# Peptides against a protein of PDB entry 3OAK, part 69

Target 1, 145 residues: chain A of PDB entry 3OAK
Amino acid sequence: DDLEQYLDEKILRLKDEMNIAAQLDIDTLNKRIETGDTSLIAMQKVKLLPKVVSVLSKANLADTILDNNLLQSVRIWLEPLPDGSLPSFEIQKSLFAALNDLPVKTEHLKESGLGRVVIFYTKSKRVEAQLARLAEKLIAEWTRP

## One batch from the design tools (peptide; made by RFdiffusion4, then SolubleMPNN)

Design b1_p19_2_s4 (from b1_p19_2, 6 letters changed)
Fold by OpenDDE base, seed 1:
Structure b1_p19_2_s4 (fold): chain B 145 residues (1-145), chain A 19 residues (1-19)
Amino acid sequence: as target 1 above (145 residues)
Amino acid sequence: SEEEEEEEREFIEELRELA
């Protein structure tokens, strides 16, 4: 199926781009810590965010997103950074909104590690209250009998 | 399969314990 192949390639390319963006931001912040140069700002994820949101919002891509474990890259983007900070509020908000509309199953949570990270957001005092509530909603939905 | 369903139930229970 030509369409399926096209969609797989599209998602896998995005997955690679997301992983690269995350690593570049980590490298930037590690260098900031090492050198003390506060002018170093990690912006690679923020620059790529519009593309990520565009893809995650398309219903016709849901199966391809889940089958190719794009949620692993979403998990990586949500993890705390080397300086202990969290990704930008906009990244958190956009990703949680997208997750709310995806038909995520337990197998996807296992292979991506996303479940444990979202639980972190329900407990962290550094997370905005509105996002903590969204995280709680997701956990409740995923653990529903 | 029944084994897969049991593993899924165990994982959900793990998430409930962490929440």
Scores: peptide ipSAE 0.187, ipTM 0.733, DockQ to the pose 0.938
Fold by OpenDDE base, seed 3:
Structure b1_p19_2_s4 (fold): chain B 145 residues (1-145), chain A 19 residues (1-19)
Amino acid sequence: as target 1 above (145 residues)
Amino acid sequence: SEEEEEEEREFIEELRELA
């Protein structure tokens, strides 16, 4: 119906925006590595984060989020960057918090690849303890009988 | 891809066994 179509379009637009933001940040960091210009700062994801959080927090969007595999873009945002660094603490914290409130099923993990990335956060020594614990909580929730 | 999905399925199953 009209509402479903509207919601699908909203999520698909966000998904596209997220992917673009991720790529732009990758481009920035690749250029930083290439040129040595330390003034280059990847900020596209950070700029878009409030919108992402707003969408992910809406209960009425949960089905649309999951059905359109927005979690794939969430996974992309959580992956290590070209310089080996992780996304900002704020991005990590916000996304993990949002994931905790979504009715994520194994099917969604399979189609998004999110499971592997979250496991990474449980093991990485570069991840803040708070976020590592949150990642562990998510894994426990997703794998419970 | 289908291969990636299969790998993820196996990964999740492994996690379930450890839980």
Scores: peptide ipSAE 0.105, ipTM 0.690, DockQ to the pose 0.272
Fold by OpenDDE base, seed 2:
Structure b1_p19_2_s4 (fold): chain B 145 residues (1-145), chain A 19 residues (1-19)
Amino acid sequence: as target 1 above (145 residues)
Amino acid sequence: SEEEEEEEREFIEELRELA
């Protein structure tokens, strides 16, 4: 199916872009720590965020998103950074909102590792209360009978 | 399959325990 192939390629390309953005930001922050150059700012994820949100919000892409484990890249984006900080408030908020509308199943949580990371957000003192609540909502939905 | 469903149930319980 030509359409199916096109959609797969689209999602896989985004997945790659997300992974690259995450690594570049990590590299930037590591260099900042090593050199003390406070002018170094990690911006790659922020720059790509609108595209990520746009894709995640499209209902017709849900199956393709889940089948290609794009949630693994979402998980990567949510992990703590080298300086011990968390991703920007906007990244957290946008991703949690997008996740809320996806038909995420247990199998997707396992293959992506997303479940455990979201649980972290429910417990961390570094997370804004409103985002912790969003994380809690997701966990509740995923663990419903 | 039944086996897959059981694995899912176990994982959900794990999440509940961690939450």
Scores: peptide ipSAE 0.138, ipTM 0.692, DockQ to the pose 0.916; fails the geometry check
Fold by OpenDDE base, seed 4:
Structure b1_p19_2_s4 (fold): chain B 145 residues (1-145), chain A 19 residues (1-19)
Amino acid sequence: as target 1 above (145 residues)
Amino acid sequence: SEEEEEEEREFIEELRELA
């Protein structure tokens, strides 16, 4: 119906914005590595984060979020950066919190690749203990018998 | 379908092994 179509368009637009933000940050950090210019700071994801959190927190958007594979963009935002570093603590915390409230199913994990990335966070020594434990909780919930 | 269910089971097992 009309509402469903409107919601799809909204989520797909956000998905595109997230992907663009991620790529711009990657480009910035690659240039930083290439040139040694430490004034180059990746800020695009941080700028967009409030909007992402707002959308992910809306119960009425859950089905649209999952059906349109927005979790693929969430996965992209969680991946290690070109310099090997992880996204900011705030991004990690916000996304893990949002994931905890979504009715994520196996099919969504598979089509997005999110499962493998979250597992990475359970094992990484660079991740804050509190977030590693949250990642473990998510994996346990998603893989329960 | 049965095929989809099997794929789901295999994927869950993969995640458990990686965790």
Scores: peptide ipSAE 0.148, ipTM 0.703, DockQ to the pose 0.900

Design b1_p19_3_s2 (from b1_p19_3, 6 letters changed)
Fold by OpenDDE base, seed 5:
Structure b1_p19_3_s2 (fold): chain B 145 residues (1-145), chain A 19 residues (1-19)
Amino acid sequence: as target 1 above (145 residues)
Amino acid sequence: SLEEEVEKEYEEMLKIMEE
């Protein structure tokens, strides 16, 4: 119906915006590495983060979020950057918190690739202990009986 | 390697979720 279509389009637009933000930040950081210009700062994801968190926190959007594989874009935001660093502390913390409220199932982890990434955050020595614990909590929630 | 360990634990996690 009209409402379902509207919600699908809303989530798909956000998905596209997230992917664009990620790519723009990658481009910025690649240019920073290439030119040595330390004034170049990747800020597109951080700028969009409040909107992402707002959408992920809405219970009435959970099915639409999962059905349209928005978690793929969440996964992209959590992947290491060109210089090998991880996304900002705030991005990690906010996304892990938001993910905890979604009814994530096996099929969603498979189609998004998010499962591998979250496990990575529990194991990588580059991850802050506080954030590793949040990742561990997600794994525990997903695997609970 | 880290990648191998991640993959191993990922498969184990999926197995648990599907039980």
Scores: peptide ipSAE 0.720, ipTM 0.956, DockQ to the pose 0.726
Fold by OpenDDE base, seed 2:
Structure b1_p19_3_s2 (fold): chain B 145 residues (1-145), chain A 19 residues (1-19)
Amino acid sequence: as target 1 above (145 residues)
Amino acid sequence: SLEEEVEKEYEEMLKIMEE
């Protein structure tokens, strides 16, 4: 219906914005590596993070979020950066917290690739212990009988 | 697409990290 269409469009726009933010940060960091200009700072994801968290936290958007594979963009935001670093502590923490409240199913993990990335966060030595525990909690929830 | 480009970069980085 009209409401469903409106919500779909809203989520799809956010998905695009997230993907653009990720790519812009990648471009910035690649340029930083190439030029050695340490004044180049990747900030696009950080700027958009409050909006992302706001949307992910709304229970009435859960179906729309999952149906439109917004989790793919969440996965993208959790990916390693060109300099080998990981996304900021705040991004990791906020996303893991938001994911905890979503009714994520196996099919959503497959179509987004999110499961594999979260498993990475449980194993990587570069991940803060606190965040690794959050990742472990998610894995436990997703693999429960 | 932009999404595909990012996904490719991620996969490449994952391969490097696993080596």
Scores: peptide ipSAE 0.031, ipTM 0.588, DockQ to the pose 0.049
Fold by OpenDDE base, seed 4:
Structure b1_p19_3_s2 (fold): chain B 145 residues (1-145), chain A 19 residues (1-19)
Amino acid sequence: as target 1 above (145 residues)
Amino acid sequence: SLEEEVEKEYEEMLKIMEE
């Protein structure tokens, strides 16, 4: 119906915005490495984060989020960055928290690749302990029989 | 480099998961 189409368009637009933000940050960090200009700061994901969190937290959007594979963009946001760092503490924390409330199924993990990335966070030496624990909780929930 | 170490760690984790 009209509402369903509207919600699909909304999520797909956000998905595109997230992908663009991720790429812009990658470009910024690559340029930082190339030029040594430490004034170059990747801020696009951080700027968009409140909108992402707002959408992910809406129960009425859960089906639309999962059906449109928005989790692929979430996965992209969680991947390691060119400068050897991980996404900001706030991005990790906010996304892990939001993911905890979504009815994520194995099919969604497979089509998005999110499962592999979150497992990485449970063991990475670059991850804060409290965030590693959040990642562990997600894995436990997703692998629950 | 730090970038290489992170990438290596990530790829190693993926490999372990696929075993």
Scores: peptide ipSAE 0.076, ipTM 0.653, DockQ to the pose 0.126
Fold by OpenDDE base, seed 1:
Structure b1_p19_3_s2 (fold): chain B 145 residues (1-145), chain A 19 residues (1-19)
Amino acid sequence: as target 1 above (145 residues)
Amino acid sequence: SLEEEVEKEYEEMLKIMEE
C-alpha cells in the first residue's frame, strides 16, 4: 500500500532525526564537562520537539508509530544526560502528554524499553511532582487488565 | 539501588500486563 509505505518512511525519518538530536545533545554536554565551558547548551532535542509532538498527536499515525518502534527514540529522549540532568521540563511534559493518547501495548514497551524509563520518573526525586503524577498515570493505564 | 528497584518494578509491570 502506497500510503502505508509513505507513512513508514516519514516515521523512520523522524526516528533518525530524534536519535541524531539526542546524540548531539550528549556530545555537547560531554564537551561541557570536559572543557568546563558552561556556555555550551544542549538544544537539539528542544528544537525538534514541536515536530515530534505534532507527529505523536496524529491518530492516523498511531499504528505506524508503534510498528516502527518510534517509542525507542522517545525513551532515549527521556533518559538522563551525561551531567546527570534530566531533559527539560517541556520535553518531559510534552512527551508524557503525547504518550497518554497512544494505544501502547506490552510488546511496544518491551521492544522500546519505555516502561522502565517511565517507572524511573515515578521514583526520581529530581522530577517535578506534576510530571511524576503523569508518569504514574501512564503506568496505571498500561497495567490495566 | 534505584536501578535495581526500577528493573524489579519493570519486570513486575511486564508480568501484570501479560496476565
Scores: peptide ipSAE 0.050, ipTM 0.617, DockQ to the pose 0.813

Design b1_p19_4_s1 (from b1_p19_4, 6 letters changed)
Fold by OpenDDE base, seed 1:
Structure b1_p19_4_s1 (fold): chain B 145 residues (1-145), chain A 19 residues (1-19)
Amino acid sequence: as target 1 above (145 residues)
Amino acid sequence: SEGVELMKKFEEEAEKEYL
């Protein structure tokens, strides 16, 4: 119906915006490595984060979020950057909090690859302990019999 | 369970791709 179509388009637009933000930050950091210009700072994901959090927090959008594989873009946002660093602490914290409230199923994990990056957060020594614990909590929920 | 087997596969991939 009209509402369903509207919500699909809304989520697909956000997904596109998230992917663009991620790529722009990657480009910035690759240029930083190439030129040695330490004044280059990746800020695109941080700028878009409030919008992402707002959408992910809406219970009525859960089905649309999952059906349109927005979790693929969430996975991309969490992945290590070209210089080996991780996204900002705030991005990590906000996304893990949002993921905890979504009814994520096995099929969503398969199509997004989200499980792969979350497991990384349980193992990486670059991750803050409190965020590693949040990642472990998600893995425990997704592996329940 | 299906979830457990999936996470085992993802763990192997994570070690190759991120670690």
Scores: peptide ipSAE 0.685, ipTM 0.953, DockQ to the pose 0.870
Fold by OpenDDE base, seed 5:
Structure b1_p19_4_s1 (fold): chain B 145 residues (1-145), chain A 19 residues (1-19)
Amino acid sequence: as target 1 above (145 residues)
Amino acid sequence: SEGVELMKKFEEEAEKEYL
């Protein structure tokens, strides 16, 4: 119906915006590496983060979020950057918090690849201890009987 | 469980792709 279509379009638009933000940040960091210009700062994901968190926190959007594979874009946002660094601490913290409240199932993990990147956060020595613990908590929840 | 087996596969993939 009209509402379902509106919600689908809203989530798909956000998904596209997230993917664009991720690519723009990658482009910025690649240019920084190529030119040595340390004034180049990747800020697109950080700018969009409040909107992402707002959407992920809406209980009435949970089904639409999961059905449209928005978690794939969340996975992309969490992946290591071209210089080997991780997304900002704030991005990691906000996304892990949001993921904790979503009814993520194995089918969503398969289609998004989210489980792969979260496991990385449990193993990487570059991850802050408090965020590694959040990642471990998610893995524990997703492996429940 | 299905979740446990899936995470084992993802762990292998994570080691190749990220670590």
Scores: peptide ipSAE 0.689, ipTM 0.954, DockQ to the pose 0.824
Fold by OpenDDE base, seed 3:
Structure b1_p19_4_s1 (fold): chain B 145 residues (1-145), chain A 19 residues (1-19)
Amino acid sequence: as target 1 above (145 residues)
Amino acid sequence: SEGVELMKKFEEEAEKEYL
C-alpha cells in the first residue's frame, strides 16, 4: 500500500545515505594515510548517526528495515576502517543499542553479514569492554534455541 | 540450533576477515 511504499523508499534512501557516508569516511582516511595529513577526520557517519538512530528506534519500521537489508549498512558502519581503527565510540554504542531492540532473524544475519562483525567486537582487544558486552549480548540473543 | 551454527561460521569468518 501507499504507506508501505513510502516506508520502503525511506529506508532505501537511508541505506544509500549510510553507504555513501561510509565510503566518504573510507576515502578520507585513505587520503589521510596517503598524504599524512592528520587534520583529515572522517565525520560523515557521525553526522548521519542521529538520523540512523532515529530510524532504527522506530518499532513500526522494523519489518521495513529488515526486509530491505538495512543491516548490511549497519554492518558496513561497524567494520574496521582503513587505518585499522574502529568507528567512533558513539557509533558503536548507538548501533549496538539499536540492534538489541530489533527482531533480527537468522536470514537477516546471513544476508547482511552482521553476525560476523558483531562477533569481531566480542573478540577484539581494541573494543571497549562495555561495547564488547553489548556485542556479546546480541550474540547470546541470536543463538537462543 | 540454527543460530548457534551460523555464529560458529561467522566466528571463523571474523577471525579471517577482521582479526
Scores: peptide ipSAE 0.672, ipTM 0.952, DockQ to the pose 0.852
Fold by OpenDDE base, seed 4:
Structure b1_p19_4_s1 (fold): chain B 145 residues (1-145), chain A 19 residues (1-19)
Amino acid sequence: as target 1 above (145 residues)
Amino acid sequence: SEGVELMKKFEEEAEKEYL
């Protein structure tokens, strides 16, 4: 119906924006590594984060989010960066919080690869303990019988 | 469970790809 179509388009637009932001940050950091120009700061994801959080927090968008594989973009946002660093603490915290409220199913984990990156957060020594615990909570939830 | 098996697989992949 009209609403469903509207929501699909909304989520797909956000998905595209997220992917672009991620790539721009990657490009920035790669250039930073290559040139040594420490003035290059990757800020695209951070700038878009409020919009992402707003969308992910809306219960009425849950089905649309999952059906359109927005979680793939969430996965991308959580992946380690070219310089070996992780996304900002705020990005991690916000996304983990949002993920906790989504009815994520096995099929969504498969198509997004989200489980892979979240497992990483349970194992990485570079992850803050607080966030590692959030990651562990998600894994526990996704592995329930 | 299916989820458990999937996470086992992802764990292996994560170790290879990220760690």
Scores: peptide ipSAE 0.689, ipTM 0.954, DockQ to the pose 0.864

Design b1_p19_4_s2 (from b1_p19_4, 7 letters changed)
Fold by OpenDDE base, seed 3:
Structure b1_p19_4_s2 (fold): chain B 145 residues (1-145), chain A 19 residues (1-19)
Amino acid sequence: as target 1 above (145 residues)
Amino acid sequence: SEGVELMKEWEKEAEKTYL
């Protein structure tokens, strides 16, 4: 119906925006590595984060989010950056919180690659303890019968 | 369960991909 189509388009636009933001940040950091210009700061994801959080928090968008594989973009946002660093603490915290409230199923984890990256967060020594615990909580939930 | 087995697989993949 009209609403469903509207919501699909909304999510797909956000997905594109997220992917673009991720790529721009990657480009910035690659340039930083190449030039040594430490003034280059990747901020595109951070700028878009409030919009992402807003969308992910909407219960009425859950099916649309999952059906359109927005979790792939979430996975991309969580992945290590070219300089080996992780996305900002705020991004990690916000996304894990949002994931905790989504009815994520194994099929969504497979098609997005999210399972792999979240497991990484349970093991990485670069991750803050509180976020590692959140990652562990998600894994525990996803392994339930 | 399927979930548990997948997590084991993803753990191996995570180690290869990110660690």
Scores: peptide ipSAE 0.480, ipTM 0.901, DockQ to the pose 0.786
Fold by OpenDDE base, seed 1:
Structure b1_p19_4_s2 (fold): chain B 145 residues (1-145), chain A 19 residues (1-19)
Amino acid sequence: as target 1 above (145 residues)
Amino acid sequence: SEGVELMKEWEKEAEKTYL
């Protein structure tokens, strides 16, 4: 219906915006590595984060979020950057918090690759302890019988 | 369970991909 179509378009637009932001940050950091210009700072994801969090927090959007594989873009945002660094603390914290309230199923984890990256966060020594614990909590919830 | 088996598989993949 009209509402369903509207919500699909909204989520797909956000997904596209997230993917663009991620690529722009990657480009910035690749250029930083290439040129040695340490003044280059990747800020596109951080700028878009409030909008992402707002959408992910709305219960009435859960089905649309999952059906359109927005979690693939969430996975992309969580992946290590070209210089080996992780996304900002705020990005990690906000996304892990939002994921706790979504009815994520195995099929969503598989099609998005989110399961793999969250497991990485439970293993990496570069992750803050409190965020590693949040990642562990998600894994525990997703592996319930 | 399916979930547990997939997590074991993804753990192996994560090590190859990110670590």
Scores: peptide ipSAE 0.475, ipTM 0.900, DockQ to the pose 0.791
Fold by OpenDDE base, seed 2:
Structure b1_p19_4_s2 (fold): chain B 145 residues (1-145), chain A 19 residues (1-19)
Amino acid sequence: as target 1 above (145 residues)
Amino acid sequence: SEGVELMKEWEKEAEKTYL
């Protein structure tokens, strides 16, 4: 119906915006590495983060979020950057908090690749302890019989 | 169990992709 279509389009637009932001940050950091220009700062994800958090926090959007594989874009945002660093602590914290409140199922994990990236966060030495613990909690929930 | 197998798969994929 009209509402369902509106919500789908809204989520798909956000998904596209997230993917673009991630790619622009990757491009910026790759250029920084290539040129040595330390004035180049990747800020696109940070700029979009408030909008992402706002959408992910809406209970009435949960089905639309999951059905449109927005979690793929969440996975992309969590992945290591070209210089080997992780996304900002704020991005990590916000996304993990949002994931904790979503009814994520196995099929969503498979189609998004979210499982492997969250497992990475349980193992990486660069991850803050509090976020590693949250990652472990999510994995435990998602792998329950 | 399915959960254990998924975890092992994700660990393998994570090692290959990120570590």
Scores: peptide ipSAE 0.581, ipTM 0.927, DockQ to the pose 0.712
Fold by OpenDDE base, seed 5:
Structure b1_p19_4_s2 (fold): chain B 145 residues (1-145), chain A 19 residues (1-19)
Amino acid sequence: as target 1 above (145 residues)
Amino acid sequence: SEGVELMKEWEKEAEKTYL
């Protein structure tokens, strides 16, 4: 089916773009640590965030998003950075909001590793209280019988 | 239950990977 193929390719392209953005930010932060150059700022994920949010918010893309394991890239974006910091508050807030509206199932959590990282957000003392509560809400929903 | 076991597994993995 032409439409199904188009949607798959769209999501797979975004998945690739997200992974590249994450790696570029990691490279930037590693270089910042190595050189001490505080002018080096990791901005690739922030630049791509509006596109990610736009795609994640479209109900007609939900099946394609989940079937192509885009949540793996979401997990990668939420993971701690080389300097020990977390992704920006805006990235956390936007992704958690998007996750709250997706029909995420156990199989998607297992294949993406998303359950592991969201549990981290419930335990980390570096996470803002409002986002920790949202992480707890998601875990409760995902582990519901 | 499956949910409880998954949560325990994720907690263990999170501790190993991120904490």
Scores: peptide ipSAE 0.586, ipTM 0.928, DockQ to the pose 0.716

Design b1_p19_4_s3 (from b1_p19_4, 9 letters changed)
Fold by OpenDDE base, seed 2:
Structure b1_p19_4_s3 (fold): chain B 145 residues (1-145), chain A 19 residues (1-19)
Amino acid sequence: as target 1 above (145 residues)
Amino acid sequence: SEGVKLLEEERELAEKEYL
């Protein structure tokens, strides 16, 4: 219906914006590595984060979020950056908090690859202990009978 | 479970792609 179509379009627009922000940050950091210009700073994801958090926090959008594979964009935002660093602590914390409240099923994990990056956060030595614990909590939830 | 099997596969992929 009209509402469903509106919500789908809203989520798909956000998904596109997230993917663009991620790619722009990657491009910035690759250029930083290539040129040695330390004034180049990747800020596109940080700028968009408030909007992402706002959408992910809406219970009425859960089905639309999952059905449109927004979790793939969440996965992309969590992946290691070209310089080997991780996304900002704030991005990590916000996304893991949001994931904890979503009714994620095996099919959503399969189509997004989200489980792959969350497992990385349980193993990486660069991840803060509190975020590693959040990642472990998600894995435990997703492996329940 | 189905979830356990999938995440075991994803664990192997995580080691190849991120670690």
Scores: peptide ipSAE 0.716, ipTM 0.960, DockQ to the pose 0.870
Fold by OpenDDE base, seed 5:
Structure b1_p19_4_s3 (fold): chain B 145 residues (1-145), chain A 19 residues (1-19)
Amino acid sequence: as target 1 above (145 residues)
Amino acid sequence: SEGVKLLEEERELAEKEYL
């Protein structure tokens, strides 16, 4: 119906915006590496984060979020950056908090690859201990019988 | 379980792609 179509389009638009923000930040950091211009700062994901958090927190959007594979964009946002660094602590914390409240199933993990990056956060020595614990909690939940 | 099997595979991929 009209509402379902509206919600699908809303989530798909956000998915595109997230992917664009991630790519723009990657481009910025690659240019920073190439030119040595330390004034270049990747801020597109940070600017979009409040909107992402707002959408992910809406219980009535959970099915639409999962059905449209928005978790693939969440995965992209969590991946290591060109300079080897991780996304900002706030991005990590916000996304892990949001993931904890979503009814993520195996099929969603399979189509998004989210489990792959979350496992990285359980292993990486560059991750803050509190976020590593959140990642471990998610893995434990997703591996329940 | 299906989830355990998938995440075991994803662990191997994570090591190749991120670590």
Scores: peptide ipSAE 0.714, ipTM 0.960, DockQ to the pose 0.875
Fold by OpenDDE base, seed 3:
Structure b1_p19_4_s3 (fold): chain B 145 residues (1-145), chain A 19 residues (1-19)
Amino acid sequence: as target 1 above (145 residues)
Amino acid sequence: SEGVKLLEEERELAEKEYL
């Protein structure tokens, strides 16, 4: 119906915006590495984060989020950056919080590869302990018998 | 379970791709 179509379009637009933001940040950091210009700061994801959080927090959007594989974009946002660093603490915290409230199923993990990056957060020594615990919680939930 | 099997595979991939 009209509402479903509207919601699908909204999520797909956000997905596109997220992917663009991620790529722009990657480009910025690659340029920083190449030029040595330490004034280059990747901020596109941070700028978009409030919108992402707003959408992910809405229970009525859960099915639309999952059906449109927005979790793939969440995965991309969580992945290590070209310089080996991780996304900002705020991005990590916000996304893990949002993921905790989503009814993620195995099929969504398969199509997004989200489990892969979350497992990384359980193992990486660069991750804050509190976020590693959140990652572990998700893995435990997704592997529940 | 299906989820366990998947995440076991994803763990192996995570080690290769991110660690």
Scores: peptide ipSAE 0.715, ipTM 0.960, DockQ to the pose 0.884
Fold by OpenDDE base, seed 4:
Structure b1_p19_4_s3 (fold): chain B 145 residues (1-145), chain A 19 residues (1-19)
Amino acid sequence: as target 1 above (145 residues)
Amino acid sequence: SEGVKLLEEERELAEKEYL
């Protein structure tokens, strides 16, 4: 199936881009910590966010997203940063919104580790209440019989 | 359920890795 192959390649490219963006931000923040150079700002994820949101919002890509474990990259994007901070509020909000619309199954959670980070968002005192509620909603959904 | 079991395990890991 040519379309399927095209979509797979599209998602895999995005996955790679997301992973690179995350690592670049981590590297930036680590350097910021080490050097004290406060002019170093991690913005790679923010720059890529519109593209990520665009892809995650497309219903026709849901299967491809899940089958290619893009959720692992979503997990990575949500993880705490080296300085202990969380990704920007906008990143959190956008990703949680997108996750709410995906038919995530146990197998996807298992292969991505997404549940782990979402649980963190239910517990962290650094998370805005509205996002904690969204995280709780996801956990409730994923633990349904 | 499988989901419950998995997320219980993930909860333990979350506490270890993030908290």
Scores: peptide ipSAE 0.717, ipTM 0.961, DockQ to the pose 0.885

